Peptides against a protein of PDB entry 5A53. Designs and how they scored, part 21

Target 1, 230 residues: chain A of PDB entry 5A53
Amino acid sequence: LVENVKQALFIPGQSCNKNLHDIMVDLSALKKPDMKRFNRKNDIHPFEDMSPLEFFSEKNDCSLMVLMTSSKKRKNNMTFIRTFGYKIYDMIELMVADNFKLLSDFKKLTFTVGLKPMFTFQGAAFDTHPVYKQIKSLFLDFFRGESTDLQDVAGLQHVISMTIQGDFQDGEPLPNVLFRVYKLKSYKSDQGGKRLPRIELVEIGPRLDFKIGRIHTPSPDMVTEAHKKP

## One batch from the design tools (peptide; aimed at target 1 D61 S63 F84 A226)

Design b2_p8_4_s2 (made by RFdiffusion4, then SolubleMPNN; from b2_p8_4, 4 letters changed)
Fold by OpenDDE base, seed 2:
Structure b2_p8_4_s2 (fold): chain B 230 residues (1-230), chain A 8 residues (1-8)
Amino acid sequence: as target 1 above (230 residues)
Amino acid sequence: LELRSKLP
């Protein structure tokens, strides 16, 4: 079963600022060519009315959406939305901390557009805690790219690392998720006259620390339908 | 056409 690559739509909200715009540009660059961006601000409040997002999903044929908003309560907020059959499947607010770094803050490296990143997840909660499971699922789905049968290491260009920042107990605030992007750099090292292949990870950005906000979860019926193999 | 892609 060859699944089509999911298209992402990036939407500036009415409260979108320069920082969010820059973050949007940089994050969306990692989703090229499977990405659209709106240039105009849209007054969308997804946790109040989801209908505008469903409309945009259908009209743009995008099953992934990212809404960029900022307020005193939810500063630098990226609402990640997934749709199934152009209906909202799930949503999660991920607020970018002020310590973010843009692609321009890192050494410019050439990269091939459209290569699937490899993910690494650090933190047991990614496999056990419902919220972090959703985050893991979301990012894997968001950046899945084309299904290549050959996960050849030779085709691996990017590593996206997601780390839960520290331990937490029940009832405590959920730790931030540290989002880091690395490029694999292959080179030959000369050690004692032997050229050995060496791989290094170079951070390329963006660097984002996500604070978790509001979440919308799918109904059990939607989960069942979304997991049905055609 | 959103193919019914299995969400991970």
Scores: peptide ipSAE 0.068, ipTM 0.686, DockQ to the pose 0.220
OpenDDE base, seeds 1, 3, 4, 5: peptide ipSAE 0.029, 0.027, 0.060, 0.025; ipTM 0.684, 0.630, 0.673, 0.624

Design b2_p8_4_s3 (made by RFdiffusion4, then SolubleMPNN; from b2_p8_4 with S2M W8L)
Fold by OpenDDE base, seed 2:
Structure b2_p8_4_s3 (fold): chain B 230 residues (1-230), chain A 8 residues (1-8)
Amino acid sequence: as target 1 above (230 residues)
Amino acid sequence: SMLRSKPL
């Protein structure tokens, strides 16, 4: 049994500001058509009470959620939530640094809605460190799209690059994750009368540097259930 | 491994 594409719900928190709203709009545009957005602010504190998020997951049939909040301690905070059976599976706070760029800051390029991005991960910790493994899992799951047997390279329009910003040792603060979005642009180059295919990566935005915040992890039993194959 | 959103 192949599950349907996971739907994402973007939720403005009570402290959602203009910058977070703009970031939400741009990031959610990459998840079209498989996204919903609330237009109203909701007072949700997921690390204090998860029940409102479970309710929204079930009511909206969304197993992915993003809560947009901002405070002095957690500025421009995107809490990414996943559910299993409409119960909280995992959560992670990713705070957007002030150096962010919106889609409007880049050259407008048309893209086909609903195409699955290719991911690239830079940093060994994405495969070894539990937090970065969760981030990798989250983003791959969030943007998975339809299961196509044919990874038609010709259908590949987007590359999402995620980079760990530098090396770190045990006990050090976790480096930021640099989120970058590129479009593949195909050209025919004329070199000496030969038209050679050329592919370029063009950054399209948004550009986000994520500072890692609080994390909730699933129980081992919930991990086992959520990874069961038919 | 693929994470499911619902029980089997």
Scores: peptide ipSAE 0.582, ipTM 0.948, DockQ to the pose 0.940
OpenDDE base, seeds 1, 3, 4, 5: peptide ipSAE 0.034, 0.036, 0.032, 0.578; ipTM 0.700, 0.684, 0.692, 0.948; seed 3 fails the geometry check

Design b2_p8_4_s4 (made by RFdiffusion4, then SolubleMPNN; from b2_p8_4, 3 letters changed)
Fold by OpenDDE base, seed 2:
Structure b2_p8_4_s4 (fold): chain B 230 residues (1-230), chain A 8 residues (1-8)
Amino acid sequence: as target 1 above (230 residues)
Amino acid sequence: SELRSKLP
């Protein structure tokens, strides 16, 4: 079953600022061509009323949404939303820390649009803790791209690394998730007259440290329906 | 057709 690539809609909230706009532009560039972006601010409060997001999901045929908001309590907040049948499946607030870097902060490298990134996850909690499991699922789903059988290393251009920042115990605040994007650079090294293939990882940005905020989880019934193979 | 995109 070739699943269609999920489309993402990026939505500036009413409180969207320049920094969030720039972050939105850069993150959305990684989702091209499967991305739409609104130019106008929309007054959406998804944890109070989900109806506007469901409307946008249906109207734009986007099962992925990212709402950009900023407040004193939730600075540089990216709310990631997934829908199933145009109904809210899950949501998570990921607040970008002030130490972020934009694509312009890195060496500009050419990249092919539409290539599926490889993910790396660092931290056992990505497999055990429900919040980090949701984050892992979300990002894998968000950037899955086309199912190419050719996960040939030759087709691999991007590596997205997600790291849980440190250890934590039960009841402690959840550590940030460090989001890093690398490009694979292949070159031939000349070592002693032998041209050996060499691969290097070059950070290309954006660089984002995500602080975890509020979460909405699907009902068990919605989980069952979403996992049903057609 | 409801694009039942299977969530991973």
Scores: peptide ipSAE 0.092, ipTM 0.688, DockQ to the pose 0.217
OpenDDE base, seeds 1, 3, 4, 5: peptide ipSAE 0.058, 0.022, 0.023, 0.020; ipTM 0.681, 0.613, 0.636, 0.599

Design b2_p8_5 (made by RFdiffusion4)
Pose (drawn by RFdiffusion4):
Structure b2_p8_5 (pose): chain A 225 residues (1-189, 195-230), chain P 8 residues (1-8)
Amino acid sequence: LVENVKQALFIPGQSCNKNLHDIMVDLSALKKPDMKRFNRKNDIHPFEDMSPLEFFSEKNDCSLMVLMTSSKKRKNNMTFIRTFGYKIYDMIELMVADNFKLLSDFKKLTFTVGLKPMFTFQGAAFDTHPVYKQIKSLFLDFFRGESTDLQDVAGLQHVISMTIQGDFQDGEPLPNVLFRVYKLKSYKSRLPRIELVEIGPRLDFKIGRIHTPSPDMVTEAHKKP
Amino acid sequence: PKLYHPVE
């Protein structure tokens, strides 16, 4: 009954550069094998016209899309896009801060591609705040991959950690979201003692513009059998 | 069209 794994399409925008491309490559690696990359630049402006994104979603059968854009107003801009029936469901701009680390900045460890990641979300706002609820929903939907009834404990290899940069009060600017990836190590103490090693990429997301779905589309996308 | 349901 459940749908196939959602495919991701990474799209360099007209203003995409090498540094932003490196961020795309390393992040796209976490999506393997359910990922495609475009090589050319495309003049796409999602908050002015959504038509091209819906077109690419249909022709490439990708319900998850990431547009790469950079200006001084919005530097290192990663616009995450989800579609339903090839129409736009929601969009959010996540801009990467300059303190980012790539895979090259971390010791390369053995890594089995295609395993189900584990998730940890740190921050009460991930459950109550509309903006952060969308981000939690987005990154769960984006990277969880294959749904299954069976889990091999030996397959529990890495964790995707997302942390809000401190608590905050209403009216203040929205804190950044800290994207971290760790590899698990376990030792005997039955329950194992767990330690973590960072493998990257390390990304601090600054929150930008947001598009939310209509109630009608939510009804169809979240319809229950 | 094919349908892929977002996580809530």

Design b2_p8_5_s1 (made by RFdiffusion4, then SolubleMPNN; from b2_p8_5, 4 letters changed)
Fold by OpenDDE base, seed 2:
Structure b2_p8_5_s1 (fold): chain B 230 residues (1-230), chain A 8 residues (1-8)
Amino acid sequence: as target 1 above (230 residues)
Amino acid sequence: PKVYRPEK
């Protein structure tokens, strides 16, 4: 079974504003060429009725969706949705904090479209806590790109860093996830007449701090079916 | 059928 690259559909909700639109554009740029965007606002409430999203998933052949909404309770809300067989698998609300930075806030660097990013996860909870495990799984899935047996380090262009903002205990609010994007920049340093290879990470944006909102998780049966290799 | 599996 050849797994195709998952396509992402970005959907502006009825309450989508300029900031969310800009965030959508910038985040979706990292998903090119495997991305579609709706230009029209759609009145979708995924935690009330998932049917419209399932319809869009099937109609657009997109197994990944991002719904952009904003309200007083859920400001700058990006609802990340995954489907399996065009049915909702999981959903998570990630609200972008006001301190976000767009690509335009960083030095423009040329990059090759379609290269798979490397991920780094900072925080033990990404491996132990169910919510952060879902976030880790989601972003790895979202930016997986083409299946390659060996990710050649020579082909590595981007690093996406996800950090849990601080420690937390049971019953405490879940810390934000800090989303950062870096480009690897190769330099030849002339140190004492020796050309030494130097690699630097340069932040390219967007810079997003995600506050965790509502979550929908698949049933155990759906998990089993979704992971079943024929 | 295009089967889109979630990452583990």
Scores: peptide ipSAE 0.271, ipTM 0.838, DockQ to the pose 0.796
OpenDDE base, seeds 1, 3, 4, 5: peptide ipSAE 0.291, 0.309, 0.101, 0.163; ipTM 0.851, 0.856, 0.695, 0.741; seeds 1, 3, 5 fail the geometry check

Design b2_p8_5_s2 (made by RFdiffusion4, then SolubleMPNN; from b2_p8_5, 3 letters changed)
Fold by OpenDDE base, seed 2:
Structure b2_p8_5_s2 (fold): chain B 230 residues (1-230), chain A 8 residues (1-8)
Amino acid sequence: as target 1 above (230 residues)
Amino acid sequence: PKIYHPEK
């Protein structure tokens, strides 16, 4: 079963500012061509009422949504939402720290649109801690491109790196997740008359440090239904 | 649905 590529809808909230708009544009560029953006601000409070998001999911046929909001308590907040059957599956608030970098802050490189990025996850908690498991699942699902049987290294253009910023113990605040995007650049090095293939990772942006906010987890029943392969 | 607040 080739799973259809999930479509993403980027929604500016009522409190969306210029920085969030720019972040939205840059992050959504990585999701092209499987991305829609609203131009108008929408007064959506997903942790109070999810109905508007379910409506947008269905109307736009998007199972992925990102709501851009900002407040004193939740500055530069990207609420990532997944739906199943146009009903909310899970949600997570990821607040972008002020040290973010946009694509314009990096050397412009050309990219082929639609190539599936390779993911790297740094931190044991991505496999053990429920919140980081959700983040890992979300980003893998969000940027899942066309299922090519051969993820030939030759077809890899992008590496997305996600790192948990430091160790933490139970009861401590959850460390930020460092989001980095790299392009694989192939060089022919002429060293000593031997052309050795050299691959370098070049950061291309955006650079985002995510502070973890509120989380909505799916019901066990919804997990079971969402994982049913037809 | 459980809402988790990691800042608490």
Scores: peptide ipSAE 0.145, ipTM 0.814, DockQ to the pose 0.046
OpenDDE base, seeds 1, 3, 4, 5: peptide ipSAE 0.083, 0.045, 0.017, 0.085; ipTM 0.765, 0.699, 0.548, 0.762

Design b2_p8_5_s3 (made by RFdiffusion4, then SolubleMPNN; from b2_p8_5, 4 letters changed; failed a check: a repeat of another design)
Amino acid sequence: PKIYRPEK

Design b2_p8_5_s4 (made by RFdiffusion4, then SolubleMPNN; from b2_p8_5, 3 letters changed)
Fold by OpenDDE base, seed 3:
Structure b2_p8_5_s4 (fold): chain B 230 residues (1-230), chain A 8 residues (1-8)
Amino acid sequence: as target 1 above (230 residues)
Amino acid sequence: PKVYHPEK
């Protein structure tokens, strides 16, 4: 069964500021053409009431949502939401650290819109720790794009790198996740009259360090239903 | 309704 590409809805919350707006614009550009952005602020508190998000999911036919909010306790907070059957499946708060870089901070490169990125994950916890497993699942799902059986390396344009910032022990605060985006740049090198193919990774942005906040996980029953192949 | 399955 070939599922349609999941659409993402970016929602500015009531406390959305200029920095968050800029981050939203830049991150959502990576999801084009399968992305919608609201221009108006919406007063949504998903950990208090999820019903507005379920409404938006259904109304806009978006199974992915990102809510942009900021407070003293949760500065530059991006709440990532997934729905199944227009009901909340999971949520995670990822707060952007102040050291972020926008696309404008990098050399502008032309690229084809709509190509599926390759992911790299650095840190064993992405495969073992429940929170980081959810983050890995989320980002793979978010940027999956069109389901193609054959990922031609020739069509690879972007690499998204996600790194757990350091080691941690049980009971310690969870390290940040470092989000980086690279473009593959192909060069022909003239060495001694032979043109050798050269590939370089060039960071294109945005550059985001995510601090992990609150999480909502699906019930076991919802997990079972959501993973049933029709 | 289009049902979108989350990734595992």
Scores: peptide ipSAE 0.208, ipTM 0.817, DockQ to the pose 0.880
OpenDDE base, seeds 1, 2, 4, 5: peptide ipSAE 0.102, 0.129, 0.144, 0.086; ipTM 0.774, 0.780, 0.781, 0.767; seed 4 fails the geometry check

Design b2_p8_6 (made by RFdiffusion4)
Pose (drawn by RFdiffusion4):
Structure b2_p8_6 (pose): chain A 225 residues (1-189, 195-230), chain P 8 residues (1-8)
Amino acid sequence: LVENVKQALFIPGQSCNKNLHDIMVDLSALKKPDMKRFNRKNDIHPFEDMSPLEFFSEKNDCSLMVLMTSSKKRKNNMTFIRTFGYKIYDMIELMVADNFKLLSDFKKLTFTVGLKPMFTFQGAAFDTHPVYKQIKSLFLDFFRGESTDLQDVAGLQHVISMTIQGDFQDGEPLPNVLFRVYKLKSYKSRLPRIELVEIGPRLDFKIGRIHTPSPDMVTEAHKKP
Amino acid sequence: PKLYHPAE
């Protein structure tokens, strides 16, 4: 009954550069094998015209898309896009801060591609705040991959950690979201003692513009059997 | 079209 794994399409925008491309490559590796990369630049402006994104979604059968864009106003801009029936469901701009680290900045460890990641979300706003609820929903939907009834404990290899940069009060600017990836190590104490090693990429997301779905589309996308 | 349901 459940749908196939959502495919991701990474799209360099007209203003995409090498540094932003490196961020795309390393992040896209976490999506393997359910990922495609475009090599050329495309003149796409999602908050002016959504038609091209819907076109690429249909022709490439990708319900998850990431546009890469950079200006001084919006530097290192990663626009995350989800579609339903090849129409836009929601969009959010996540801009990467300059303190980012790539895979090259971390010791390369053995890594089995295609395993189900574990998730930890740190911050009460991930459950109550509309903006952060969308981000939690987005990254769960984006990276969880295959749904299954069976889990091999030996397959529990890495965790995707997302942390809000401190608590905040209403009216203040929205804190950044800290994207971290760790590899698990376990030791004997039955329950194991767990330690973590960072493998990257390390990304601090600054929140930009947001598009939300209509109630009609929510009804169809979240219809229950 | 194919349907892919977002996570809640």

Design b2_p8_6_s1 (made by RFdiffusion4, then SolubleMPNN; from b2_p8_6, 3 letters changed; failed a check: a repeat of another design)
Amino acid sequence: PKIYHPEK

Design b2_p8_6_s2 (made by RFdiffusion4, then SolubleMPNN; from b2_p8_6, 4 letters changed)
Fold by OpenDDE base, seed 2:
Structure b2_p8_6_s2 (fold): chain B 230 residues (1-230), chain A 8 residues (1-8)
Amino acid sequence: as target 1 above (230 residues)
Amino acid sequence: PKIYRPEK
């Protein structure tokens, strides 16, 4: 079964500001061409009423959504939503820390639109802790791109790194997730007349530190249905 | 309807 590439819908909330808009633009640029953006603010409160998001998912045929909101309690909040059958599957609030960097803060590098990024996850909790498992699943799903039988390393241009910021114990606040984007740059090194291939990672942005907020998880039944292969 | 499955 070849699944279609998941489309992402970026939605400015009523409290969306310039910073969030810029973050939205930059993050969504990594999702091109499989991305839509609303230009108008929408008064959506997904943890109070999910119906508007389900409506938008269906109307726009987007199984991924990102709601941009900001308040004193939840500053620079990106609510990531996944749907299954146009019904909410899961949601997670990821608040961008003030130390964010935009694409404009980095050296502009050309890249091919639509290439699937490689992911790296740093932190054991990505495989053991339910919240970080959800984050890992979400981002892998969000940037999955086209299903290719062979991810040719030759076609790899981007690496997305996600790092849990430090160790934590049970009952402690969940550490931030550090989101970093790199481009692979190939060089020919001239070492004593021998041209050796060299690959370097160059950060291209955006640089986002995500503080974890509220989470909605699917029911076990919904999980079973969503993973059921026809 | 296109069924989009979440990544495991």
Scores: peptide ipSAE 0.305, ipTM 0.859, DockQ to the pose 0.863
OpenDDE base, seeds 1, 3, 4, 5: peptide ipSAE 0.282, 0.274, 0.125, 0.266; ipTM 0.849, 0.838, 0.711, 0.837; seed 3 fails the geometry check

Design b2_p8_6_s3 (made by RFdiffusion4, then SolubleMPNN; from b2_p8_6, 3 letters changed)
Fold by OpenDDE base, seed 3:
Structure b2_p8_6_s3 (fold): chain B 230 residues (1-230), chain A 8 residues (1-8)
Amino acid sequence: as target 1 above (230 residues)
Amino acid sequence: PKVYHPEK
């Protein structure tokens, strides 16, 4: 069964500021053409009431949502939401650290819109720790794009790198996740009259360090239903 | 309704 590409809805919350707006614009550009952005602020508190998000999911036919909010306790907070059957499946708060870089901070490169990125994950916890497993699942799902059986390396344009910032022990605060985006740049090198193919990774942005906040996980029953192949 | 399955 070939599922349609999941659409993402970016929602500015009531406390959305200029920095968050800029981050939203830049991150959502990576999801084009399968992305919608609201221009108006919406007063949504998903950990208090999820019903507005379920409404938006259904109304806009978006199974992915990102809510942009900021407070003293949760500065530059991006709440990532997934729905199944227009009901909340999971949520995670990822707060952007102040050291972020926008696309404008990098050399502008032309690229084809709509190509599926390759992911790299650095840190064993992405495969073992429940929170980081959810983050890995989320980002793979978010940027999956069109389901193609054959990922031609020739069509690879972007690499998204996600790194757990350091080691941690049980009971310690969870390290940040470092989000980086690279473009593959192909060069022909003239060495001694032979043109050798050269590939370089060039960071294109945005550059985001995510601090992990609150999480909502699906019930076991919802997990079972959501993973049933029709 | 289009049902979108989350990734595992």
Scores: peptide ipSAE 0.208, ipTM 0.817, DockQ to the pose 0.846
OpenDDE base, seeds 1, 2, 4, 5: peptide ipSAE 0.102, 0.129, 0.144, 0.086; ipTM 0.774, 0.780, 0.781, 0.767; seed 4 fails the geometry check

Design b2_p8_7 (made by RFdiffusion4)
Pose (drawn by RFdiffusion4):
Structure b2_p8_7 (pose): chain A 225 residues (1-189, 195-230), chain P 8 residues (1-8)
Amino acid sequence: LVENVKQALFIPGQSCNKNLHDIMVDLSALKKPDMKRFNRKNDIHPFEDMSPLEFFSEKNDCSLMVLMTSSKKRKNNMTFIRTFGYKIYDMIELMVADNFKLLSDFKKLTFTVGLKPMFTFQGAAFDTHPVYKQIKSLFLDFFRGESTDLQDVAGLQHVISMTIQGDFQDGEPLPNVLFRVYKLKSYKSRLPRIELVEIGPRLDFKIGRIHTPSPDMVTEAHKKP
Amino acid sequence: SFHKPVSV
């Protein structure tokens, strides 16, 4: 009954550069094998016209898309896009801060591609705040991959950790979201003792513009059998 | 295709 794994399409925008491209490559590796990359630049402005994104979603059968854009107003801009029936469901701009680390900045460890990641979300706002609820929903939907009834404990290899940069009060600017990836190590103490090693990429997301779905589309996208 | 978003 459940749908196939959602495919991701990474799209360099007209203003995409090498540094932003490196971020795309390393992040796209976490999506393997359910990922495609475009090589050319495309003049796409999602909050002015959504038509091209819907076109690429249909022709490439990708319900998940990431546009790469950079200006001084919005530097290192990663616009995460989800579609339903090849129409736009929601969009959010996540801009990467300058303190980012790539895979090259971390010791390369053995890594089995295509395993189901584990998730940890740190921050009460991930459950109550509309903006952060969308982010939690987005990154769960984006990286969880294959749904299954069976889990091999040996397959529990890495965790995707997302942390809100401190608590905050209403009216203040929205804190950044801290994206971290760790590899698990376990030791004997039955329950194992767990330690973590960072493998990257390390990304601090600054929150930008947001598009939300209509009630009608939510009804169809979240219809129950 | 009709890929349903995860809800939280």

Design b2_p8_7_s1 (made by RFdiffusion4, then SolubleMPNN; from b2_p8_7, 4 letters changed)
Fold by OpenDDE base, seed 4:
Structure b2_p8_7_s1 (fold): chain B 230 residues (1-230), chain A 8 residues (1-8)
Amino acid sequence: as target 1 above (230 residues)
Amino acid sequence: MFYHPVKV
């Protein structure tokens, strides 16, 4: 069973600002070619009414959505939405901290569009804590790309690193998630007749620190349906 | 692993 590549829709909300637009452009570049962007602002409040997002999911055939909003309480807010059968499965608010870096802040490197990223997750809570498990699941699903039979190591171009910023106890505010993107550089080493490939990681951006906001979790019934193998 | 029904 080859699962079709999930399409992502990036939606500017009514309060979308220049910084969020620039972040949206850079993050969506990592999802090419499986990405659409709206050019018009849309007045959507997903935690008050989800129906407009379900409509956009169906109309655009997108099971992934990102709503870009900003307020004093929720500055640089990226609401990540997943749908199942064009119905809302889950949602999470990830607010980008002001220390963000764009692709333009890094050395421009050529990259092939459509290559599947590798992932690294740093922090035990990604496997144990419900919120961080949802974040891990979301980003793995968001960037899964095409299942190419060409597991050629030559097709590995990007590493996405996600790190929980520090330790926390029960009842404490959830630490930020540090999002980093690296390019793999392979060098031929001519040391001593053994061609050992040297691999280096170079940060390429964007650099985003995510503060966790509101969450919508799927119903147990919807979880069961979404995990049914055909 | 989420299985989305592909509308054929």
Scores: peptide ipSAE 0.008, ipTM 0.452, DockQ to the pose 0.152
OpenDDE base, seeds 1, 2, 3, 5: peptide ipSAE 0.006, 0.005, 0.007, 0.007; ipTM 0.392, 0.431, 0.383, 0.419

Design b2_p8_7_s2 (made by RFdiffusion4, then SolubleMPNN; from b2_p8_7, 4 letters changed)
Fold by OpenDDE base, seed 5:
Structure b2_p8_7_s2 (fold): chain B 230 residues (1-230), chain A 8 residues (1-8)
Amino acid sequence: as target 1 above (230 residues)
Amino acid sequence: MFYRPVKV
C-alpha cells in the first residue's frame, strides 16, 4: 500500500498574534511542499467542539492540522490535530515558551525543500509514558514525508531532536519537550595532506520549548480502525 | 484518503 503524503493545514485562531504567526511560518517551512495555511483567523475551540476541524480536514484533504491560539492560561499554544477518515483521531496542546528562536536568529543556510528529516528522541519516557508516546508518534507522522524505500543516506540534510527536559515522578507536572533542528554540513578537512570527510551538525532553527497542555485520545475502537491494514 | 497514525 502506497500511502500518500499527509498534508498539514495551519489555522490561525481568533487569538493568533504576530509571534504565533512567525512560529507558524517557520515550523511550516519544514513541512513544505505538503502544507497549507489559512490567511484568515477562525474562531475554533477544539476541546469544546471538534466539528469545524473535521469539516476543514475533509474540505482541504488534510489529515494533519495545527491551530494557533494564545491566552493567559495557554500562551503561544499550538494545538496539533490528527484525523482518520476526516474524523478527529487525537489532539495535543503544545505551548511555545517565551525563549523561542526563529529561523532569522540563526545563520542563513540554503536547504532543499521536501527532504525527509531524521529524528532523535532523548528521554526514556518517549517509549513508556502515554503522553510522550503520543508526542513521538505525532512528530514522526507529521514529518514522515514520502514513503520511499530509498532512504539514501546521501539525501539526509536535517536532524530534528526532541528532548524531555529532566526527570519526573508520578503526579509531577510533565517536563517540557525541547525541539531543535540541525543541518548536516559536510567539510573536507586538510590534515597533513589527507582530506578526511568531516560532518558537523549546525543548528538552523526554529528553537522551540514545548509545554504540554490538554490532550484528546482516540477511543479503543478508533485505534483499531486506524491500524487496520486493508 | 485514509491516513494511519504512526505506531509507537
Scores: peptide ipSAE 0.449, ipTM 0.922, DockQ to the pose 0.906
OpenDDE base, seeds 1, 2, 3, 4: peptide ipSAE 0.359, 0.354, 0.380, 0.199; ipTM 0.899, 0.898, 0.906, 0.789

